# Ledger of designs, part 93: peptides against a protein of PDB entry 5EIB

Target 1, 366 residues: chain A of PDB entry 5EIB
Amino acid sequence: VDLEPGTMDSVRSGPFGQIFRPDNFVFGQSGAGNNWAKGHYTEGAELVDSVLDVVRKESESCDCLQGFQLTHSLGGGTGSGMGTLLISKIREEYPDRIMNTFSVMPSPKVSDTVVEPYNATLSVHQLVENTDETYCIDNEALYDICFRTLKLTTPTYGDLNHLVSATMSGVTTCLRFPGQLNADLRKLAVNMVPFPRLHFFMPGFAPLTSRGSQQYRALTVPELTQQMFDSKNMMAACDPRHGRYLTVAAIFRGRMSMKEVDEQMLNVQNKNSSYFVEWIPNNVKTAVCDIPPRGLKMSATFIGNSTAIQELFKRISEQFTAMFRRKAFLHWYTGEGMDEMEFTEAESNMNDLVSEYQQYQDATAD
Target 2, 366 residues: chain A of PDB entry 5EIB as posed
Amino acid sequence: VDLEPGTMDSVRSGPFGQIFRPDNFVFGQSGAGNNWAKGHYTEGAELVDSVLDVVRKESESCDCLQGFQLTHSLGGGTGSGMGTLLISKIREEYPDRIMNTFSVMPSPKVSDTVVEPYNATLSVHQLVENTDETYSIDNEALYDICFRTLKLTTPTYGDLNHLVSATMSGVTTCLRFPGQLNADLRKLAVNMVPFPRLHFFMPGFAPLTSRGSQQYRALTVPELTQQMFDSKNMMAACDPRHGRYLTVAAIFRGRMSMKEVDEQMLNVQNKNSSYFVEWIPNNVKTAVCDIPPRGLKMSATFIGNSTAIQELFKRISEQFTAMFRRKAFLHWYTGEGMDEMEFTEAESNMNDLVSEYQQYQDATAD

## One batch from the design tools (peptide; made by RFdiffusion4, then SolubleMPNN)

Design b2_p14_2_s1 (from b2_p14_2, 10 letters changed)
Fold by OpenDDE base, seed 1:
Structure b2_p14_2_s1 (fold): chain B 366 residues (1-366), chain A 14 residues (1-14)
Amino acid sequence: as target 1 above (366 residues)
Amino acid sequence: NPNVGIFIEIYDKP
């Protein structure tokens, strides 16, 4: 789905364009112009019913509908505004189904779009209320991984998208291959989300591989385990050492010993015990899939529900506040039917979320 | 273009 027709043509002409049904491509004629309000109230609102018709049709073809997974950017007007409108409408129609998202967080390091803090804040407000699980894919973290870890002098969108794709493939492994931990979206939510509002995940991936770099050396289980818990491998720009893990899932892929995985996972938990809450028992879950990812012999994907994720929201909030105090660009949003109160409500809800994470970070077993 | 369009996946339970 896109408000711009040109994006859809790129997907259709791409190597995987044929795997999608032609009727499942929904596009508008006028883009959102990086404005959340255009995506949510005007241009996106005109297209939403057409998307919902497709969603209904595909949902009716399911034998046992689990839920929905939406991938979108929070910086752009379409992904942020129309994406959150779709989430709200799907949630309204399917209240008993799981809503999962991959939400790409904006960064000034990656984009010069000045209104991204507004789009992100308005989107987070919707995601807090209308999603069950949200993977935070932070463009700042992706950029830093590409630059610092992968030694790419000038990271491209292609480099960032490669990391996103690897991460998405990793976290969905248990959903795609039967007989594993978190084999359905609901089980994932039960294991990962101890508190309904605290459903924002920090993903990580090992090994970090750039396009064209064939790692000829297979990583060992100990190396994978160490790398997936390294702050430098997190796809969200926060340091897990500044917070506490509420819950963790680790997904190993490739031919390996389950015993070795369990031993290494126990060792890493013990080594990092200060970074876990002690009052949630059995808060680390591990899965092993014998099928490696394409081009790798072995990989590991990390999913963390950490109170350190508040650093990401604080960054967005600070950027939002700096703009909103000046009333910068507000006329672009109010002209589409928004009230300034909606900005204040979104800011407040995001600050409440930060406060909730801090509360559980400071909580003791006593 | 970082304009990631919206992609919706529907999960059926096997």
Scores: peptide ipSAE 0.366, ipTM 0.846, DockQ to the pose 0.741
Fold by OpenDDE base, seed 4:
Structure b2_p14_2_s1 (fold): chain B 366 residues (1-366), chain A 14 residues (1-14)
Amino acid sequence: as target 1 above (366 residues)
Amino acid sequence: NPNVGIFIEIYDKP
């Protein structure tokens, strides 16, 4: 789905364009212009029914519908505004189904779009209420990985999108291959989400190696385990050491010893015990899939529900507040029928979420 | 490109 036709043509002409049904391409004639309100209330609202018709048709063709997964950017008007509108409408129609998202967080390091903090804050407000599971993929973290870890002097959107794709492939491993931990969306939610509002995940992927170092690096289970828990491997710009893990899932791929994986996972938990809440027993889950990812002998994917994710929301909130205090660019949103009160409500809800994470971070076992 | 547009996947139970 896109409000711009050119994006759809690029997907159709791409190497995978033929895997999609032609009728499942829904597009508008005019883009959202990086405006959440245009995506949510005007241009997006005109297109939403056409998307919902496709969603209904495909849902009716399912033998046993589990839920939905939406991938979108929170910086752009289409992904943020129209994406959250779709999430809301799908949630209203399918309240008993799981809503999962891959939400790409904006960063000033990656984009010069000034209004991205507005789009992100307004989107997070919707995601708090209308999703069951949200993978936070942070362009800040992706840029830093590309620059610092991968040694790319000028990270491109292509480089960032490669990391996103690797992460998405990793976290969906259990859904795609039978007999794994969290084999369905609901089981994932039950294992990962102890409190309904605290459903924002920091994903991580290992190995992350520069092209020059890849040839000389032996991939071992201990190295994968160490890298997977390293803050530098997190796809969200948060330091797990500044918070506590509520829940963790680790997904190993490739031919390896399950015993060795279990030993290394126990070792990393024991070494990092101060960074886990003690009042959630068995809060680390491990899966091993014998099928490696393309081009690698083995990998590990991390899914963390950590109170450190509040650092991401604080960053967005600070950027939002700096602009909103001056009412900068606000007329572009109000001109699309949005009320200024919706900005303050969104900011308030995001700050409440931060406070909730902090509360559980400071909570002790009674 | 996850930074462009919206992708919706519908999951059926295996």
Scores: peptide ipSAE 0.353, ipTM 0.845, DockQ to the pose 0.927
Fold by OpenDDE base, seed 5:
Structure b2_p14_2_s1 (fold): chain B 366 residues (1-366), chain A 14 residues (1-14)
Amino acid sequence: as target 1 above (366 residues)
Amino acid sequence: NPNVGIFIEIYDKP
């Protein structure tokens, strides 16, 4: 789905364009122009019914509908505005189904779009209320991984999207292969989300290796386990050492010993025990899939529900507040039918979320 | 491209 026809043409002409049904391409004629309000209230609202018709048709073809997964950017007007509109409308129609998202967070290091803090804040407000699970993929973290770890001098969107694709493939492994931990979206939510509003995850992937060092790197279970818990491997720009893990899932792929995985997972938990809450028993889950990702002998994917995610929301909030105090660009949003109250409500809800994470970070076992 | 457009996947139970 896109408000710009050129995006759909690019997907259709791409190497995987034939995988999608032609009727499942829904596009507008006018883009959102990086404006959340255009995506949510005007151009996106004109297109939403056509998307919902496709969603209904595909949902009716399911034998046992689990839920939905949406991938979008929170910086752009289409991904943020229309994406959250679609989430809201799908949630209204399917209130008992799981809503999962891959939400790409904007970064000033990647984009010069000045209104991204508005789009992100308005989107997070919707995601808090209307999603069950949200993977926070932070362009800040992706850029830093590309630059520092992968040694890319000038990271491109293609380089960032490669990391996103690897992470998405990792976290969805359990859904795609039978007999795994979190074999359905609801089981994932039960294992990962102890409190309904605290459903924002820090994904991570291992191995992350520069092209120049790939030939010299051993892929072992201990190395994967160590890297998976390293802050430098997180796809969200948060340091887990500044918070506490509520829940963790680790997904190993490739031919390896389950015993060795369990031993290494126990060792890393013991080493990092100060970074876990003590009042949630058995809060680390491990899965092993014998099918490696393409081009690797083995990998590990990390899903962390950590109170350190508040660092991401604080960054967005600070940027939002700096713009909103100046009423910068507000006329672009109000001109599309928004009220300033929607901005203050979104800011308040995101600040409440930060406070909730902090409260659980500071909580002790009774 | 997760940075461009919206992708919706519908999951059926196996």
Scores: peptide ipSAE 0.354, ipTM 0.844, DockQ to the pose 0.945
Fold by OpenDDE base, seed 3:
Structure b2_p14_2_s1 (fold): chain B 366 residues (1-366), chain A 14 residues (1-14)
Amino acid sequence: as target 1 above (366 residues)
Amino acid sequence: NPNVGIFIEIYDKP
């Protein structure tokens, strides 16, 4: 789905464009112009019914619908505004189904779009209320991984998208291969989300290796486990050492010993015990899939529900507040029928979320 | 490109 037709042509012409039904390509003509309100109230609202008709048709073809997964950017107008409109409408129509998202967070390091803090804040407000699981993919973290770890001097959107694709493939492994831990979206939510509002995850991937070092790196279970828990491998721009893990899932792929995986996972938990809450028992889950990712002998994907994610929301909030205090560009949003109170409500809800994470970070076992 | 457009996947139970 896009408010611009050009993106659909790129998907259709791509190597997998033929696997999609032609009727499942829904696109507008006007675009959102990086404005959340255009995506949510005007241009996106004109297109939303056409998207919902496709969603209904495909949902009716399911034998046992479990839920939905949305991938979108929170910096742009389409992904943020129309994306959250779609989430809201799908949630309203399918309240008992799981809503999962891959939400790409904006960063000043990657984009010069001035209104991204507005789009992100307004989107987070919707995601808090209308999603069950949200993978936070931070463009700042992706940029830093590309630059520091992968040794790319000038990271491109292609380089960032490669990391996103690897991460998405990793976290969805259990959904695609039968007999695994978290084999359905609801089981994942039960294991990862102890409190309904605290459903924002830090994904991580291993191995991350520069092209020059790939030939010299032995992929071992200990190395994957160590790298997977390294803050430098997190796809969200927060330091897990500044918070505490509520829950963790680790997904290993490739031919390896389950015993070795369990031993290494126990060792890394013991080494990092100060970074876990002590009042949630058995809060680390491990899965192993025998099928490696393409081009690798083995990999590990990390899913962390950590109170450190508040650093991401604080960054967005600070940027939002600095713009909103000046009433910068507000007329672009209000001109599309948006009320100024919605900005204040979104800011308040995000600050409440930060406070909730801090409360659980400071909580002790009685 | 996850930074452009919206992708929706519908999951059926296996």
Scores: peptide ipSAE 0.352, ipTM 0.845, DockQ to the pose 0.910

Design b2_p14_2_s2 (from b2_p14_2, 9 letters changed)
Fold by OpenDDE base, seed 2:
Structure b2_p14_2_s2 (fold): chain B 366 residues (1-366), chain A 14 residues (1-14)
Amino acid sequence: as target 1 above (366 residues)
Amino acid sequence: DPNRGIFIEIYDKP
């Protein structure tokens, strides 16, 4: 789905264009112009029914619908505005189904779009209320991984997208291969989300490999485990050491000893025990899939529900506040029918979320 | 580009 036709043409002409049904391409003629309000109330609202018709048709073809997974950017008007509109509408029609998202967080290091803090804040407000699980893929973290870890002098969108793809492939492993832990979206939510609003995940991947790099083909289970818990491997720009893990899932892929995985997972938990809450028993889940990712012998994917994720929201909130106090660009949103109150409500809800994470970070076992 | 478009996946139970 896009408000611009050019994205659909790129997907259709791409190496995987033929895997999608032609009727499942829904696109507009007028983009959102990086404006959440255009995506949510005007341009996106004109297209939403066409998308919902496709969603209904595909949902009716399911034997047992689990839920939905939406991938979108929170910086752009389409992904942010129309994406959250779609989430809301799908939630209204399918209230008993899981809503999962891969939400790409904007960063000034990656994009010069000045209104991204508005789009992100307005989107986070919707995600807090209308999603069950949200993977926070932070362009800040992706850029830093590319630059610092992968030693790319000038990271490209292609480089960032490679990391996103690897991470998405990792976290969806259990959903795609039978007989695994968290084999359905609901089980994942039950294991990862102890409190309904605290459903924002910090994903991570090991090994971090550049395209064409073969250096990591010899990784061991201990090395994968160590890298997976390293803050430098997180796809969200948060330091887990500044917070506490509420829940963790680790997904190993490749031929390895389950015993060795369990031993290393226990070891890393014990070494990092101060960074876990003590009042959630068995809050670390481990899965092993014998099928490695393409081009690797083994990998590990990390899913963390950490109170450190508040660092990401604080960054967005600070940027939002700096613009909103000046009413910078606000007329572009109000001109699409938005009220200034919606901005203050979204800011307040995000600040409440930050406060909730902090409360649970500071909570002790009674 | 993860910064462009919206992808929706529908999951059926295995």
Scores: peptide ipSAE 0.359, ipTM 0.859, DockQ to the pose 0.911; fails the geometry check
Fold by OpenDDE base, seed 1:
Order: sequence, then C-alpha cells, then structure tokens
Structure b2_p14_2_s2 (fold): chain B 366 residues (1-366), chain A 14 residues (1-14)
Amino acid sequence: as target 1 above (366 residues)
Amino acid sequence: DPNRGIFIEIYDKP
C-alpha cells in the first residue's frame, strides 16, 4: 500500500513483484508529503476502504486467522498516518486478532525531514492503543550498525533495508516453521508482553560481520549468543544496560546442539542478571530452528522487551517538544483538519509510556 | 526508501 504510485511500480518491477497478487496492490495518486495528517485524515482516509476490502478478502480465505503484521515507517506521512489509520480500522473490525507491527523509527542521521518527530509521536500514540506487539526498528541504530560494526563508510538505504529484512526474517522464524516456541502471534504476545501498553520490542540480529572479516570468522553458538546480547547489535538505539529486560526471546537458526544453546543462554542470563527484572520468572525463552537463513550456516535473532526502550521515546519526545513549543510546521497538520490538542494528547501518552517503563525498571520483588 | 509504503501480512495458523 502506498499513496504514491511510483513505489508500487518499483515493487512490481522488482525480483519479488510476482509474489504479490496484482489485486493486493493498493495505491493513491497524491502522496502524503511526509505529513501524518494527510495520511490519516485526507489522502489516506480516501484509500483506506479499498485496502480494508483487500484485507477482508484475504482474511476470509484463511482457515484460522491469527492476526495481522504491518510494516511501516513512522517518519513518512503514508507509513505513519495511513499506517496507523489502517491499524485502527483493522483493530475495529478484528478486535480478537493480534496486531503486530514492524515500525521504523526516524532519525536525523538518516533523514533531513524536519517533521519526522511529529509523525513519529502521533504514530506512537496510535500504536500504544491499537497494537499488541511492535518491533521498534530504529534508523539511528541501523545507521550506527552499518558504520561501526559493518564498517560501511557511507551507509545506504540498501544497507539499512538489508538489516531490516534479516531481522524481520529472524523474528518471524517461529511463525513460519512449526513445532517451535512462539509458533503463533498470540503465544508470542503472552510470553513477551507482561503489561498491555509495554509491547515495544528491541530486535537484534547475529551475526553482524563486516564484509572484510566475514571469511575469517567461524560462527559458533557462544559467539552468536554474546553478539545477540551486545548493545551494539540492537536495532533500536537504546542501551539495554540502562534498563531492565522484562522479557526476552532468542531464536537460533541452523544446525546446532540444543544443549549448547541452553548452556550459552543460561550463561548470558547469569552474566547479565542485573539487567533483568527479578520478579518475572522464566522471562527468557529460546527457540532453535534447524533451517539456517539464506547465505549463513547459523544465526540468532533477539527480541527484547526492555525498559531501556524509553531512551528511544525520550529522543523522539525531546525533538517533538522543541518544535511544538514554537508551533513550527503545525499549519500543515491543522490545514488537514487536525486540532493542536491531538499533538498534546500524543505527547502526553508518550510521556506516560516512558513513565510506565521507568516504574517497572525501578520495581523490586519486595 | 525504508520510509515509504505499507506492507500488510495476514497470518493463518498452520
């Protein structure tokens, strides 16, 4: 789905364009122009019913519908505004189904779009209420991984998208291969989300190796386990050492010993015990899939529900507040039918979310 | 551009 036809043409002409049904391409003629309000109230609202018709048709073809997974950016007007409108409408029509998202967080390191903090804040307000699970993929973290870990001098959108794709493939492994932990979206939510509003995840992927060193590195279970828990491997720009894990899932892929995986997972938990809450027993879950990802002998994917995610929301909130105090660019949103109160409500809800994470970070077993 | 487009996947139980 896009408000611009050009993006859809690129997907259709791409190597995977034939995987999608032609009727499942829904696009507008007028883009959102990086404006959440255009995506949510005007241009996106005109297209939403056409998308819902396709979603309904595909849902009716399911034998046992689990839920929905939406991938979108929070910086752009289409992904943020129309994406959150779609989430709201799908939740309204399917209230008993799981809503999962891959939400790409904006960063000034990657984009010069000035209004991204507005789009992100307005989107997070919707995601807090209308999703069950949200993977926070932070463009800042992706850029830093590309530059520092992968040793790319000038990271491209292609390099960032490669990390996104690897991560998405990793976290969905248990959904795609039967007989594993978190084999459905609901089981994942039950294991990962102890409190309904605290459903924002820090994903991570291993191995992350520079092209120059890849040929010399033996992939081992200990190395994957260590790298997966390293703050430098997080796809969200947060340091897990500044918070506490509420819950963790680790998904290993490839031919490996389950015993070795269990031993290494126990060792890493013991080593990092200060970074877990003590009042959620058995809060680390591990899965092993014998099928490796393409081009790798083995991998590990990390899903962390950490109170450190508040660092990401604080960053966005600070940028939002700096613009909103000056009423900068507000006329672009109010001109599409928004009220300034909606900005204040979104800011308040994000600050409440940060406060909730801090409360559970400071909570003790006693 | 990772900032463009919306993808919706529908999950059925295996």
Scores: peptide ipSAE 0.338, ipTM 0.848, DockQ to the pose 0.863
Fold by OpenDDE base, seed 5:
Structure b2_p14_2_s2 (fold): chain B 366 residues (1-366), chain A 14 residues (1-14)
Amino acid sequence: as target 1 above (366 residues)
Amino acid sequence: DPNRGIFIEIYDKP
């Protein structure tokens, strides 16, 4: 789905364009112009029914519908505005189904779009209320991984998208291969989300290796386990050491010993015990899929529900507040029918979310 | 492109 036709043409002409049904391409003509309000209330609102018709048709073809997964950017007007509109509308129609998102967080390091803090804040407000699980993929973290870890001098969108794709493939492993831990979206939510509003995850992937070092790297279970818990391998620009893990899922892929995985997972938990809450027993879940990702012998994907995610929301909030105090660019949103109150409500809800994470970070075992 | 457009996946139980 896009408000611009050019993206659909690119997907259709791409190597995977033939995998998608032609009727499942829904696109507009006008675009959102990086404006959340255009995506949510005007241009996106005109297109949303056409998307919902496709969603209904595909949902009716399911034997047992679990839920939905949406991938979108929170910086752009289409992904943020129309994406959250779609989430809301799907939630209204399917209130008992799981809503999962891969939400790409904007960063000033990657984009020069000035209004991204507005789009992100308005989107987070919707995601808090209308999603069950949200993987926070932070463009800042992706850029830092590409530059620092992968040793790319000038990271491209292609390089960032490669990391996103690897992460998405990793976290969905259990959903794609039967008999694994968290084999359905609801089980994942039950294991990962102890409190309904605290459903924002820090994903991580291992191995992350520069092209120059790839040939010299031994892929071992200990190395994967260590890297998976390294802050430098997190796809969200948060340091887990500044917070506490509420819940963790680790997904290993490839031919490896389950015993070795369990031993290494226990060792890493013990070494990092101060970074876990003590009042959630058995809050680390591990899965092993014997099918490696393409081009790797083994990998590990991390899903962390950590109170450190508040660092991401604080960053967005600070940027939002700096602009909103000056009412900068606000007329572009109000001109699309938005009230300034919606900005204040979104800011307030995000600040409340930060406060909730902090409360549970500071909570002790009774 | 996860940074451009919206992708929706519908999950059925296996």
Scores: peptide ipSAE 0.333, ipTM 0.847, DockQ to the pose 0.934
Fold by OpenDDE base, seed 3:
Structure b2_p14_2_s2 (fold): chain B 366 residues (1-366), chain A 14 residues (1-14)
Amino acid sequence: as target 1 above (366 residues)
Amino acid sequence: DPNRGIFIEIYDKP
């Protein structure tokens, strides 16, 4: 789905364009101009019914619909505005189904527009209410991984998208292969989301290895486990050491010993025990899939529900507040039918979310 | 571009 036709043409003409049904390409003509309000109330609102028709048709073809997964950017007007509109409308039509998102967070380091803090804040407000689980993929973290870990001098969107794709493939492994832990979206939500609003995840993927060192790196379960829990490996720009994990899931792929995985997972938990809440027992889940990812002998994918994710929201909030206090660019949103009150509500809800994470970070076992 | 478009997947139970 896009508000611009050029993206769809690129996908259709691409190597995999033929794997998609032509009718499942929904696109507009006008674009959102990086404006959440255009995506949500005007241009996106004109297109949403066409998307919902496709969603409905595909949902009716399911034998047992689990839910939906939406991938979008929170910085751009289409992904943020129209994406959250779609989430809302799908939630309204399918209230008993799981809504999962991969939400790409904007960063000043990888920014195409100055209004990204508005788009992100308005989007987070919608995601808090209308998603069951949201993987926070931070462009800042992706950039830092590419630059620092992968040793890419000039990270490209292609490099960032490679990380996103690896992560998405990793977290969906259990959904795609039978007999795994968290084999459905609902089980994942039950294991990962102890409180309804606290459903924002910090993803990670291992191995992350620079091209120059790939040939010299042995892939072992201990190394995967260590890298997966490394703060530098997180695809959300927060430090897990500044918070506490509410829940964690680890998905290993490849031929490995379950015993070794369990031992290493226990060791990493014990080593990092101060970074877990003590009042949620058995809050780390591990899955092993014998099928490795393409081109790797083994991998590990990390899903963390950490109170440290408040750092991401604080960053967005600070940027939002700096613009909003001056009413900068608001006329572009209000001109599309938005009220300034919606900005204040979104800011408030995101600040409440931060406060909730802090509360549970500071909570002790009674 | 991660900033371009929206992708929706529908999950059926295996």
Scores: peptide ipSAE 0.327, ipTM 0.843, DockQ to the pose 0.880

